# Peptides against a protein of PDB entry 6IDX: the designs that were tried, part 73

Target 1, 380 residues: chain A of PDB entry 6IDX
Amino acid sequence: KELAKLSADVTFATEFINMDGIIVLTRLVESGTKLLSHYSEMLAFTLTAFLELMDHGIVSWDMVSITFIKQIAGYVSQPMVDVSILQRSLAILESMVLNSQSLYQKIAEEITVGQLISHLQVSNQEIQTYAIALINALFLKAPEDKRQDMANAFAQKHLRSIILNHVIRGNRPIKTEMAHQLYVLQVLTFNLLEERMMTKMDPNDQAQRDIIFELRRIAFDAESDPSNAPGSGTEKRKAMYTKDYKMLGFTNHINPAMDFTQTPPGMLALDNMLYLAKVHQDTYIRIVLENSSREDKHECPFGRSAIELTKMLCEILQVGELPNEGRNDYHPMFFTHDRAFEELFGICIQLLNKTWKEMRATAEDFNKVMQVVREQITRA

## One batch from the design tools (peptide; aimed at target 1 N136 E144 N324)

Design b2_p24_6_s3 (made by RFdiffusion4, then SolubleMPNN; from b2_p24_6, 16 letters changed)
Fold by OpenDDE base, seed 4:
Structure b2_p24_6_s3 (fold): chain B 380 residues (1-380), chain A 24 residues (1-24)
Amino acid sequence: as target 1 above (380 residues)
Amino acid sequence: SFSQRKRRMEQAAKERRKEIEEKK
């Protein structure tokens, strides 16, 4: 107990480390000897002292043995562990993951996100906070090949639902520490959109062009059987498609793919448009046809609006920004749906279309409409 | 401390971004 308190002092820590004191503490954890009277209390103080000593940055985290990692992971994965030991074990694992990629790899083999979710279902908000902090650390440190799996695990309805129901909608006020961890989790989630946001459309990629063609098909051919594979479209059919792309509100109605070559928002705008068209088909068709039937110069260009709205949403949500220690602002809505960004886009594109009509806007008013919509979104 | 852990997360995120940028 006294050691744990003194370990916060850098002078004491330096002297204790020079006497191989950390090695002694690690060996106490590694031994797992439950035979001592007050073992749980002694272990809790040992883990506190270890963490405080390591926080001075004098000793590399890479000195930690695999046996030590397994013991700490055991305290997190085993049922009926003392809450004080569990809390310190989660904090140690977080620190190990953040400080060492090699320790991340070892920890990721010993602990699953599913095991950490169990610690979110408890009434102890401190345990919940440390569990989310460890999830965030694992998510941040995940290699690119596993990042999609972690993203999918995070996108798992289960983790999102548990956070929403047991943390956000819990009967207790959210503390600043928890709010910060939810913010970090949100930032890491939005950073999954960064790749698509920075992906330029290739105008020569047929698969990407087929998505634009599908947008046209859904808008104008919704009753036509998809079995009419576009045979070698005569020049008249190409001219017909140019008209359709103009009615869809693309800036380049000859080659709409060119509208997606600018990054941001790149392909992310096309993903949002396709999601709207497939998941909210009636809303999509209504927006497109309502504006395509207008000859009064008050048509809202859907394609251009969708691109600029996607860019605006990326700016508002700070997609591609790093977690900041000073922030704790999170949006509960992003925990309500698996594709919350695309759903937000679907709400905001309807708001944009409404605002455009209310303002009686023309193409010259486009930037003014976007500014009004930005203010509406940021006040909500 | 909680403040120190927040800094560690931010630092680790900055380092991770540098590693990604150096690989591009």
Scores: peptide ipSAE 0.411, ipTM 0.906, DockQ to the pose 0.846
OpenDDE base, seeds 1, 2, 3, 5: peptide ipSAE 0.410, 0.410, 0.410, 0.411; ipTM 0.906, 0.906, 0.906, 0.907; seed 3 fails the geometry check

Design b2_p24_6_s4 (made by RFdiffusion4, then SolubleMPNN; from b2_p24_6, 17 letters changed)
Fold by OpenDDE base, seed 3:
Structure b2_p24_6_s4 (fold): chain B 380 residues (1-380), chain A 24 residues (1-24)
Amino acid sequence: as target 1 above (380 residues)
Amino acid sequence: SFSLRRKRQEEAAKKRKEEIEKKK
């Protein structure tokens, strides 16, 4: 206990480290020897002292053995561990992951996000905070190949549901640290959209063109079998599609694919449009047809609006930005749905269409409508 | 310290971004 307290002092830490004190602490953990009276208390103080000493940055985190990592991971993976040990073990794992890529690799083999979910289901907000912090650390240090797996793990309905129900909707006020870790998790989640946001549509990619054609089909050919491949159109069919793409509100009526070559929002806008068209088909068809039947110049260009709205949402949500140590603002809505971004888009595109009608906007008012919609979204 | 951990998270995020940007 005294050692753990003194370990917070840099002078003591330096002297203790020079006496190989950290090595002694690591060996105590590595031994796993439960034979000592008050083992749990001793271990809790040992882990505290270790963490405080290592937090001075005097010793490299790479000094830890695989046995040490396995012991610490064991304290996190075992269901019947003292809360004090668990908390410190989560904190040590987080620190190891953050400070060393080599330790990340070793820890990622020993611990899964699934195991950390159990620590979110507890009433102890500190344990929950350290569990989310460790998840965030794992996300931050995940190599590109594993990033999608982590994304998928976060996209897992289970993790989001557990965070929503046990953390956000918990019976306790969210502490600043938990709010920060939720913010970080959210930022890391939004950064998964960055790839699509920065992906330009290839106008020559047939699969991407087929998505645009599917948007047209859903809007105008609701009774028509999808079997009509877009490529075999006569000039009359091309002219028909040009009219349809105009009615869809694309800027480039001849080649709507060109509207998705701008990054941001790139392909993310097309993903949102396709999601709306497939998941909220009635809403999509309504928005498109209400504007396609207007000859009064008060048509809301859906395609253009969807692209600019996607871009705006990316700006509002700060997609691709780094987590800031001072921020703690998170949006609970992103934990309510697996495709929360696309659902937000679907809400916002309806808001845009409504606002456009209310303003009696024309194409010249587009930027004004977008500004009003931005203000509405940012106030909600 | 929570502040130290937050700083480490930010540093890790920065490093990750730099690594992504170097691959582009």
Scores: peptide ipSAE 0.416, ipTM 0.907, DockQ to the pose 0.904
OpenDDE base, seeds 1, 2, 4, 5: peptide ipSAE 0.411, 0.412, 0.415, 0.414; ipTM 0.905, 0.906, 0.906, 0.906

Design b2_p24_7 (made by RFdiffusion4)
Pose (drawn by RFdiffusion4):
Structure b2_p24_7 (pose): chain A 370 residues (1-223, 234-380), chain P 24 residues (1-24)
Amino acid sequence: KELAKLSADVTFATEFINMDGIIVLTRLVESGTKLLSHYSEMLAFTLTAFLELMDHGIVSWDMVSITFIKQIAGYVSQPMVDVSILQRSLAILESMVLNSQSLYQKIAEEITVGQLISHLQVSNQEIQTYAIALINALFLKAPEDKRQDMANAFAQKHLRSIILNHVIRGNRPIKTEMAHQLYVLQVLTFNLLEERMMTKMDPNDQAQRDIIFELRRIAFDAETEKRKAMYTKDYKMLGFTNHINPAMDFTQTPPGMLALDNMLYLAKVHQDTYIRIVLENSSREDKHECPFGRSAIELTKMLCEILQVGELPNEGRNDYHPMFFTHDRAFEELFGICIQLLNKTWKEMRATAEDFNKVMQVVREQITRA
Amino acid sequence: ASARRRRLQAKAAEEARAAHEARH
């Protein structure tokens, strides 16, 4: 108990650390008997002292043994133990992950998505905060080529709805540190879109060109002389600036292939809305048609700007958009809503092709005021 | 404590971005 009190003082901590005092603590956790059952209070003070000592930055986090790591991960992976032990255990794992790629790799193997998510279902807001912090730390430290798989795994176990039901709509008001972790989670989540945003279409890749053909087919085949007239104009009546080679329009980065993903999502998941928008504007040879392809690409870019896809998380922000915690595909759903808004605003302005940038500005103002 | 954890999270994000840019 006394050690936990004094270890926050650097003057004391240095003295204790210079006698390998941290090893006394790690050895106790590695091999001490009945720690959770008979000595939980002692164990809580031990973990408090350990974290306080390590927070002075005198020694590397890489000094910790695999045995110590496994024991701490064990306290998190178990059917919940004492709240004080769990809080400190989650905090130790977060610090290990943030401070070492090697420790991240070992910890990622010792704890499951389901075990982490289950700790969000406790009524204690600090336990919830550290759980989300550990999740954020794993995302921050995951290799670029593994982060997407991790996101899918957490999504399949309902991370989003658990946060919505147990944190955002929970009884306890969200305090500043929890709000910060929600902000960080949202930033990391939006940043999963960044690679596709910056990926250009290969116009010479037939498989990618066939995606655009399929988009056009879904809409034009819902319309016979009129359907023939649409196809004779290649992709003009689908609204692409490059009428003959729309794949070229997707070389603009941002939004790149993310725009294509959004269009395909709208067509497949919301086929009636997609068909309505395209057919209201595919036989319009007055200058008043709303160009779908050009509008979708620019809207995708605008949403990326508004939502700050690609921005790094920082210390100063605690903001988040709660509605993104209400749908597994909230970004794509937002695209669909905004493309309908864009078409409504276009018609309200009796807009022509020359008004394209003005309409996009009004849409930007509508979205950002909402 | 919270300020320290926030600095670590920001640092980890900057390192991951730098590693991504080096590869490209």

Design b2_p24_7_s1 (made by RFdiffusion4, then SolubleMPNN; from b2_p24_7, 12 letters changed)
Fold by OpenDDE base, seed 3:
Structure b2_p24_7_s1 (fold): chain B 380 residues (1-380), chain A 24 residues (1-24)
Amino acid sequence: as target 1 above (380 residues)
Amino acid sequence: MFKKRAELQEKAAKEAAAAVEAKR
């Protein structure tokens, strides 16, 4: 206890570190000797002293043994651990992950998504904060290629719903620290969209063209008996598709893939359109058909609108921005669904289509409609 | 603790972004 208090003093910390004091603390943790009277209290103070000492930045985090990491991870995985030990253990793991790529790798092997999520299902907001902070640390230190897999693993374990129900809708006011960690998690979640936002469509990629063709199929062929597959010649089929792509509101009616070559929003716009078409098929078909049957110049170009809306949403949500230490503004709505961005797109595209009708807009009014929609989204 | 965490997270984010840029 006294050591933990004194460890906050840099002069004491320097002297204690010079006496190999940190090594003694690490060995106490490594020994796992549960037989001591007041072991839990002693361990909690040991872990506090260790954190305070390491916080001076005098000693590298890479000095810790694998045995130490396993003991700390063991405290996080044990269901009946003292809350004080759990809190400090989460904080140590977070600090290890943030300060060392080598420790990140070891911790990522020892800690499961399920264990982290279990620490969100508690009434203790500090435990919840440290659990989210550790999740954030793991996302920040994960290789780029593993971030999406990690996000999918968290989604499979209902991370967002658990945060919503146990943290955001909890009976306790959200502290500034938790609000910041939720903000960071939100930013990191949006940054998973950056790759797709910056991916240009290849107009020659058949798989990507098949997605555009699927959008056409869902809009125009979903009610047509598959027996009327237009078996007539390739030219008539191409001419039909050009008409369909015009009705879908693409700018390039001949090759809609060209509309997705601009980054941002690149392929992310196509992902949103496909999500809408598959998950909200009735809404998608309605929006497309309401505008495809008009000859009054008041047609809302769905394809163009979807692309520009996706770009606008990326701008509003600051996709690709880094988390800022001074911010704590998180949006609870983004914890309501695993595909919250695509769901927001689906809401906003309906808002756009409504606003277009209300304004009696033409293609010349497009930018004005988008400005009104931006104001509506940013005020909501 | 809190401020230091936020600073470390921001640092880690900058390092991660720089690593992405270095691969492009």
Scores: peptide ipSAE 0.414, ipTM 0.896, DockQ to the pose 0.952
OpenDDE base, seeds 1, 2, 4, 5: peptide ipSAE 0.365, 0.366, 0.369, 0.367; ipTM 0.874, 0.876, 0.877, 0.875

Design b2_p24_7_s2 (made by RFdiffusion4, then SolubleMPNN; from b2_p24_7, 18 letters changed)
Fold by OpenDDE base, seed 5:
Structure b2_p24_7_s2 (fold): chain B 380 residues (1-380), chain A 24 residues (1-24)
Amino acid sequence: as target 1 above (380 residues)
Amino acid sequence: MFELRKKRMEKAAKERKEEIEKKR
């Protein structure tokens, strides 16, 4: 207990480390021997002292043994561990993951996000905070090949639902530390969109062109009687598609693929449009057809609007930005759905379409509409 | 403790970004 308090002092820490005191602490953990009276209390203070000593940055985190890692991971994976030990073990694992890629690899073999989910279901917000912090550390330090697995784990209804129900909608005010960890998790989640946001459409890629064609099909062929089969002429077909792409509100009516060559938002805009068209088909068709039937220059260009809205949402959500230590602002909405970004897009595109109508906007008012929509989104 | 962990997270995030940028 005294050691744990004194370990916060840099002078004491230096002297204690020079005496190999930290090695003694690690060996106490490694031994796993419950033979001592007050073992749990002693272990909790040992882990506290260890963490405080390591926080001085005098000793490399790489000094820890695999046995030590396994013991700490064991305290996190075991269902009946003292809360004080669990808390410190989570904090130590977080620190190990953040400070060393080699330790990350070892820890990622010993623990899963699924095991950490159990620590989110508790009433102790400190345990929840450290569990999310460790998830965030693992997510951040995950190599590119495993990043998708972490993405999938977050996209899993279970983790999201637990965070929403047990953390965000908990009976207790969210503390600053938890708010920061939720912010970090959100940022790391939005960073998964960065790849698509920075992916340019290839206008020559047939598979990508087929997505644009599918948007057209859903908008115009789903309601049309099969009797208007476009006549066999390839040129008439191309001319018909140009009209349809104009009605869809693409800037390039001849080759809408060109509208997705700009990054940001690149392919992410097309993903949002396709999601809207498939998941919210009635909403999509309504938005497109309401504007396609207008000859009054008050048509809202859906394609252009969807692209610029996607870009604006990326800016508002800071997609591709790094977690900042000073921030704690998170959006509870992003924990409500597995495809929360696409759902937000679907809400915002309806808001945009409504705002466009209310303003009686023309193409010249496009930027003004977008500014009003931005203000509406940022105030919500 | 918490402030130091936030700083470590930010540092690790910066390092990751630099690694991604070097691979591109």
Scores: peptide ipSAE 0.336, ipTM 0.879, DockQ to the pose 0.887
OpenDDE base, seeds 1, 2, 3, 4: peptide ipSAE 0.332, 0.326, 0.334, 0.332; ipTM 0.878, 0.875, 0.878, 0.877

Design b2_p24_7_s3 (made by RFdiffusion4, then SolubleMPNN; from b2_p24_7, 16 letters changed)
Fold by OpenDDE base, seed 2:
Structure b2_p24_7_s3 (fold): chain B 380 residues (1-380), chain A 24 residues (1-24)
Amino acid sequence: as target 1 above (380 residues)
Amino acid sequence: RFALRARRQEEAARERAEEIKAKK
């Protein structure tokens, strides 16, 4: 106990490390000797002293043995471990993962994200914090071949649901540390959108063009009686599509694919439009048709608005930015739904359409409408 | 302790971003 307290002092730590004291602590963990009276208390103090000593940065984390790693990982993977040992073991694993790629590889073999999720279902906020911190560390240190597996783990409804129910909606105030780890988790989650945000549409890719055609179909053909399949020649069909793409509010009425060649928001805007059209079809159709029937130049250009809104949301959410050590702001909304970004887009596009009407906007007012919408989103 | 962890986490994020940038 005194050793654990004194280990926070850099002078003591330096002297103790010079006496090979840290090796003695590691051997105590490695031995796993449960025969000692008050083993759990002794081990908890040993792990505390070890963490305090290692936090001085005097000794490399790579000094730890594979036996030590397995013992620490064992304390995290075993269900009947003392809370005090579990807390310190999670903190040690996080530190090992962050400080060493070689230790990351060994730890990633010994523990699963599923095991870490189980440690979120506790009343101890410190355990929850270290569990999220370790998940974040594993994501950050994941090599390229493991990034998709980690992305899939972050995409799990179970993780979000548990965080929402046991952390965010918990009966305890969220401490600064937990808020920071939730912020980091959210930043890492938003960064999964970066690839799509930076993906240019290929105007020659037929599969991507078929998505734009599907947007047109959902807006205009879903309400049209199947009897008016226009048997009209290929040129009339092309002319009809140009009119429809104009009514959809694309900037390029001839080839809407060109509107998605700019990055950001690239293909992410098309993903949002398609999600809206499929999941919120009535809302999508209403927005498009209400603006397509206007001849008064007060039509809200849906396509252009959706692209610029997607870009704006990426800017507001700081998609592609790195986690900052000084920030702790997170949005609970993003833990409520699996497709929370697309749902936010669906709310915001309705807000934009409403604001456009209230302002009696024309195409010349577009930037002004977007500024008002930005203020509305950032105040919510 | 917590400030040190937050810093190490930011450092790990920077390293990852640099690695991703180097592969593009």
Scores: peptide ipSAE 0.433, ipTM 0.908, DockQ to the pose 0.888
OpenDDE base, seeds 1, 3, 4, 5: peptide ipSAE 0.429, 0.426, 0.427, 0.431; ipTM 0.906, 0.905, 0.905, 0.906

Design b2_p24_7_s4 (made by RFdiffusion4, then SolubleMPNN; from b2_p24_7, 14 letters changed)
Fold by OpenDDE base, seed 1:
Structure b2_p24_7_s4 (fold): chain B 380 residues (1-380), chain A 24 residues (1-24)
Amino acid sequence: as target 1 above (380 residues)
Amino acid sequence: SFARRARLQEQAAKERKKKIEEKR
């Protein structure tokens, strides 16, 4: 206990480190010897002292043995570990992952994101905070070959539901540290959209062209038998739909694929349109047909609006930006749905269409409508 | 401690972004 307190002092830490004191602490953990009275308390103070000493940055994190890593990972992966030991073990693993790529590799073999999610179900906010922090650290330090596995872990319904129900709705104030880790997790989640946001449509990719054709089919042929598979029309026949692409509100109604060559938002806009058309088909059809029937120059161009709205949402949500150390703002709504970005797009495109009508806008008012919609989104 | 961890997360994010940009 006294050692743990004194380890916060840089002078004491320097002297203790020079006496190989950290090595002694690591060996105590490595031994796993439960034979001592008050072992759990002594171990908790040992881990505290270790963390405080390592926080001075005098000793490299790479000094720790594989046995030490396995013991610490064991305290996180095993059930019914003392709360004080678990908390410190999570903090040690986070620090190891953040400070060393070599330690990341070893830790990633010993623990799973699923085990860390189990620690979110506890009433202790400090344990929850370090569990999320460690998940964030594992994502940030993941090599390219493991990025998809981590992306899949962030996409888990279970992670979102547990965070929502046990952290955000946990009947207690969210501390600044937890709010920051939720913010970081959300930034990292939005950054999964960055690839699609920066992907240009290839106008020569038939599969991508077929998505645009499917948007047309859903809007105008929704009552026609699904037997016309999107692939059965020759490209020449698809080119005859220039009028329909104009009614869909594409800027390039001759070749709508060209509207998706601008990055941002690139293919992410097409993903949003397709999601709306498939998941919220009635809303999609209503928006398209309502504007397609107008002859008064007050038609809201859906295609153009969807592209610019996707870009705007990426700007508002700071997609592809880095987590900032000073921020702690997170949106609980993004933990309520698996496709929360696409659902937000679906809400905002309806808001845009409503605002366009209320303003009696024309194509010349487009930027003004978008500015009003931006203000509405940022105030909600 | 918290502020240091937050800085390390930001640094790790910078390094990750750099690696992504180098591959585009």
Scores: peptide ipSAE 0.420, ipTM 0.902, DockQ to the pose 0.825
OpenDDE base, seeds 2, 3, 4, 5: peptide ipSAE 0.422, 0.420, 0.417, 0.420; ipTM 0.903, 0.903, 0.901, 0.902; seeds 2, 3, 4, 5 fail the geometry check

Design b2_p24_8 (made by RFdiffusion4)
Pose (drawn by RFdiffusion4):
Order: sequence, then structure tokens, then C-alpha cells
Structure b2_p24_8 (pose): chain A 370 residues (1-223, 234-380), chain P 24 residues (1-24)
Amino acid sequence: KELAKLSADVTFATEFINMDGIIVLTRLVESGTKLLSHYSEMLAFTLTAFLELMDHGIVSWDMVSITFIKQIAGYVSQPMVDVSILQRSLAILESMVLNSQSLYQKIAEEITVGQLISHLQVSNQEIQTYAIALINALFLKAPEDKRQDMANAFAQKHLRSIILNHVIRGNRPIKTEMAHQLYVLQVLTFNLLEERMMTKMDPNDQAQRDIIFELRRIAFDAETEKRKAMYTKDYKMLGFTNHINPAMDFTQTPPGMLALDNMLYLAKVHQDTYIRIVLENSSREDKHECPFGRSAIELTKMLCEILQVGELPNEGRNDYHPMFFTHDRAFEELFGICIQLLNKTWKEMRATAEDFNKVMQVVREQITRA
Amino acid sequence: SIPPLLTEEEKQERSVAAMLKRKK
């Protein structure tokens, strides 16, 4: 108890650390008996002292043994134990992950997605905060080529709805540190879109060109003389600036292939809305048609700007958009809503092709005021 | 606007630093 008190003082901490005092603590956790059952209070003070000592930055986090790591991960992976032990255990794991790629790799193997998510279902906000913090730390430290798989795994176990039901709509008001972790989670989540945003279409890749052909087919085949007239104009009546080679329009980065993903999502998941938008504007040879392809690409870019896809998380922000915690595919759903808004605003302005940038500005103002 | 592109290493370094700074 006394060690837990004094270890926050650097003057004391240095003395204790210079006698390998941290090893006394790690050895106790690694091999001490009955710690959770008979000595939980002692164990809580031990973990408090350990974290306080490590927070002085005198020694590397890489000093910790695999045995110590496994024991701490064990306290998190178990059907919940004492709240004080769990809080400190989650905090120790977060610090290990943030401070070492090696520790991240070992910890990622010792804890499951389901175990971490289950700790969000406790009524204690600090436990919830550290659970989300550990999840954020794993995302921050995951290799670029593994982060997407991790996001899918967390999604399949319902991380989003658990956060919505147990944190955002929970009884206890969200305090500042929890709000910060939700902000960080949202930033990391939007940043999963960044690679596709910056990926150019290869116009010479037939498989990619066939995706655009499929998009056009879904809409034009819902319309016979009128259908024929649409196809004779290649992709003009689908609204692409490059009428003959729309794949070239997807070389603009941002938004790149993310725009294509959004269009395909709208066509497949919301086929009626996609068909309505395209057919209202595919036989319009007055200058008043709303160009779908050009509008979708620019809207995708605008949404990326508004939502700050690619921005790094920082220490000064605690903001988040709660509606993104209500749908697994909220970004794509937002695209669909905004493309309908864009078409409504276009008609309200009796807009022509020359008005394209003005309409996009009004849409930007509508979205950002909402 | 869209921010300048960074390497994965630069992204992790700046992000982790910001988290550790926050924890203080």
C-alpha cells in the first residue's frame, strides 16, 4: 500500500527502481500464489505501484517478461475478476501496446475480440474507457496490412452496437476521457477508408472496367427505344465526364476507388434509389440533368473532406458523430442519403452542368449545417 | 481538404505520441 502511494513521486521511484524494485513486482505477479482469491487487494496495489513506476519513463517497457505479459492478459481474458485488478490490467496492456511493437504482437495473440468487447458491457465507465483504449491501441499499432482484418473481426462481434447500447446510450453520462476514446475510435475507423480513397483505378484492367459496365447495366436495363438511345451515348447518360472511358474519372485521388465502392453499394444495396436517380437524368437532353457519375465522385471526395478521412488522431479533440455508431455501413449509407440530397438540391436550383460547383457548394453547406 | 500522405510508420509514430501525450 505504501509503495503504491510513494511510487508516484519520481524522487522515491528512482531509488526503488535502481534496486530492481520493478522486478520485485513483476516476479510477484508472475509466480505469486492465490493472488486473485486471497490477495486481490495486495495485487491491486502491486499493479498500481508497477504502473506508477513505469510512468516515470526511466526504464523501457521491453523489459517485461512473456510470463508477466501472459499473466496480465490472463486477468483480462478471464470471466471478469475484481474491478480494480481489471482496470489496472487493461491499463498495463494499453501502455505495453502503445510503447512497443513487440509487446503489441504478443498481446494481440493473448486476448480475443470477444473478451475485450465483453468488458464494454460492465456498468463501470472506467473499465469501459480502458477497454476502448486498449482496442484503440491495438488499431494504432496494427500493421497497415492487418488493421482491416481486425476491424472486421470487431464488427462481427458487434463492437459498434455494444458501444451504442452500453456507452453512448448508457445510464452514466459520458465524461471527457471516454469521449476522447470515442473520438479516437471514430478517427481510426474513418481512416480505414483512406487506402481506397487514394487508390486510382487502373483503366486498363478489364475487371475494373466491367464494374462500371455493371453499374450502367443495372440502371439502363430498368428502362426500349429510349434504352437504345442511352447506350449509344456510352456512359454520358450515366453522368461521367469521360463519356467513352469512365475508368479515367476514377484516377482522380481522392476519391479514387472509394467513389466506385460507394456507387456499387448504392446500386446493390439500394437499387430502387440508384435506378430512380439515374433514370430521372439519363434521357434528359436539356442541360438540366444531374450527372450521376461526376456527382458521385465529387460527393465522395466532399464526404472524405467533411469527415476528415486521413487525419491523424490528436490529443486536443473529443468530438464524434454519434450517428456513425448506429449502422455497420454508416459511411456508405451516408453517401446514399447525400446523393439523394444532391439530386433534390440540383432540381431545386433548376441547375445546369455549368452550375455543378455551385450545387456542390450548397450541398456542402446543407451537410455541414446538419 | 485532404491531408498530405504519410507512411505507415509516420502515422503510427505521430498517433502513438499523441496518445501518450494525452495520457499525461

Design b2_p24_8_s1 (made by RFdiffusion4, then SolubleMPNN; from b2_p24_8, 13 letters changed)
Fold by OpenDDE base, seed 5:
Structure b2_p24_8_s1 (fold): chain B 380 residues (1-380), chain A 24 residues (1-24)
Amino acid sequence: as target 1 above (380 residues)
Amino acid sequence: MFPPRLSAEERERLSVEALLRRRK
């Protein structure tokens, strides 16, 4: 107990480390000897002293043995561990993962995200915080191939559901530390969109062109009486499509694929548009047709708006950036849906269309509307 | 005629939070 308190002092820590004191602490953990009176309390203070000593950065995390890692991982994976030991063990594992890639590899073999999710289903917010922190650390340090596996829709859905139900909708106020970990998890989750955000559309890819054609079909063919089969002539068909792409509000209404060649937002904008069209079809059709029926130059160009909104959302959410240690602004909405980014897009595109109408905007006002929408999104 | 700038109150009324609250 006294050692744990003194270990917070840099001078004491330096002297204690110079006396190989940290090695003694690690050996106490490695021994696993439950025979001592007050073992749980002693172990909790040992783990506290170890953390405080290591936080000074005097000793490399790579000094820890595989036996030590296995013992700490055992305290996290075993049922019925003392809460005080569990909390400190989660914190130690987080620190190990963050400070050493070699320790990450060893820990990732010993602990599953599923085991960590079980620690979110408790009433103790400190345990929940360190469990999310460790998940975040594992996600941050995962190589790209394993990051995709951690991104497995089932694990993410379950994790998000548990966080929503046990943390966000919990009966306790969210502390700053938990808010930070929720923010970090959101940033890391949105960084999975970076690939699509940086993927240029290939204007020659027929499959990608077929998606744009599907957007047109959903908007215009769903309400068209089957009797107006587009006339058999290839040229009349191309001219009809050009008109439809103009009504969809693409900048390049002749070849809408060109609007998706700029990165960011690249293909991510097309993904958002397709998601809106398929999942929120009535909303999509309403937005497109309401703007396509206007002859007063107050039409909101859906295609252009969707692209620029996707780019704006990527900027606001800092897609592709590392989480900032000073930030704690999490969005509960991102835990409600598997496709939270696309759902956010669907909300924001409706906001954009509403704002466009209220401003009585024209195409010349586009940047001004986008600025107002940005302010509305960032203040929410 | 430049479209009137939305007032701060109109911006707040149109905030994503206000939209989300209305869907609950």
Scores: peptide ipSAE 0.019, ipTM 0.335, DockQ to the pose 0.021
OpenDDE base, seeds 1, 2, 3, 4: peptide ipSAE 0.006, 0.012, 0.007, 0.006; ipTM 0.308, 0.343, 0.343, 0.376; seed 1 fails the geometry check

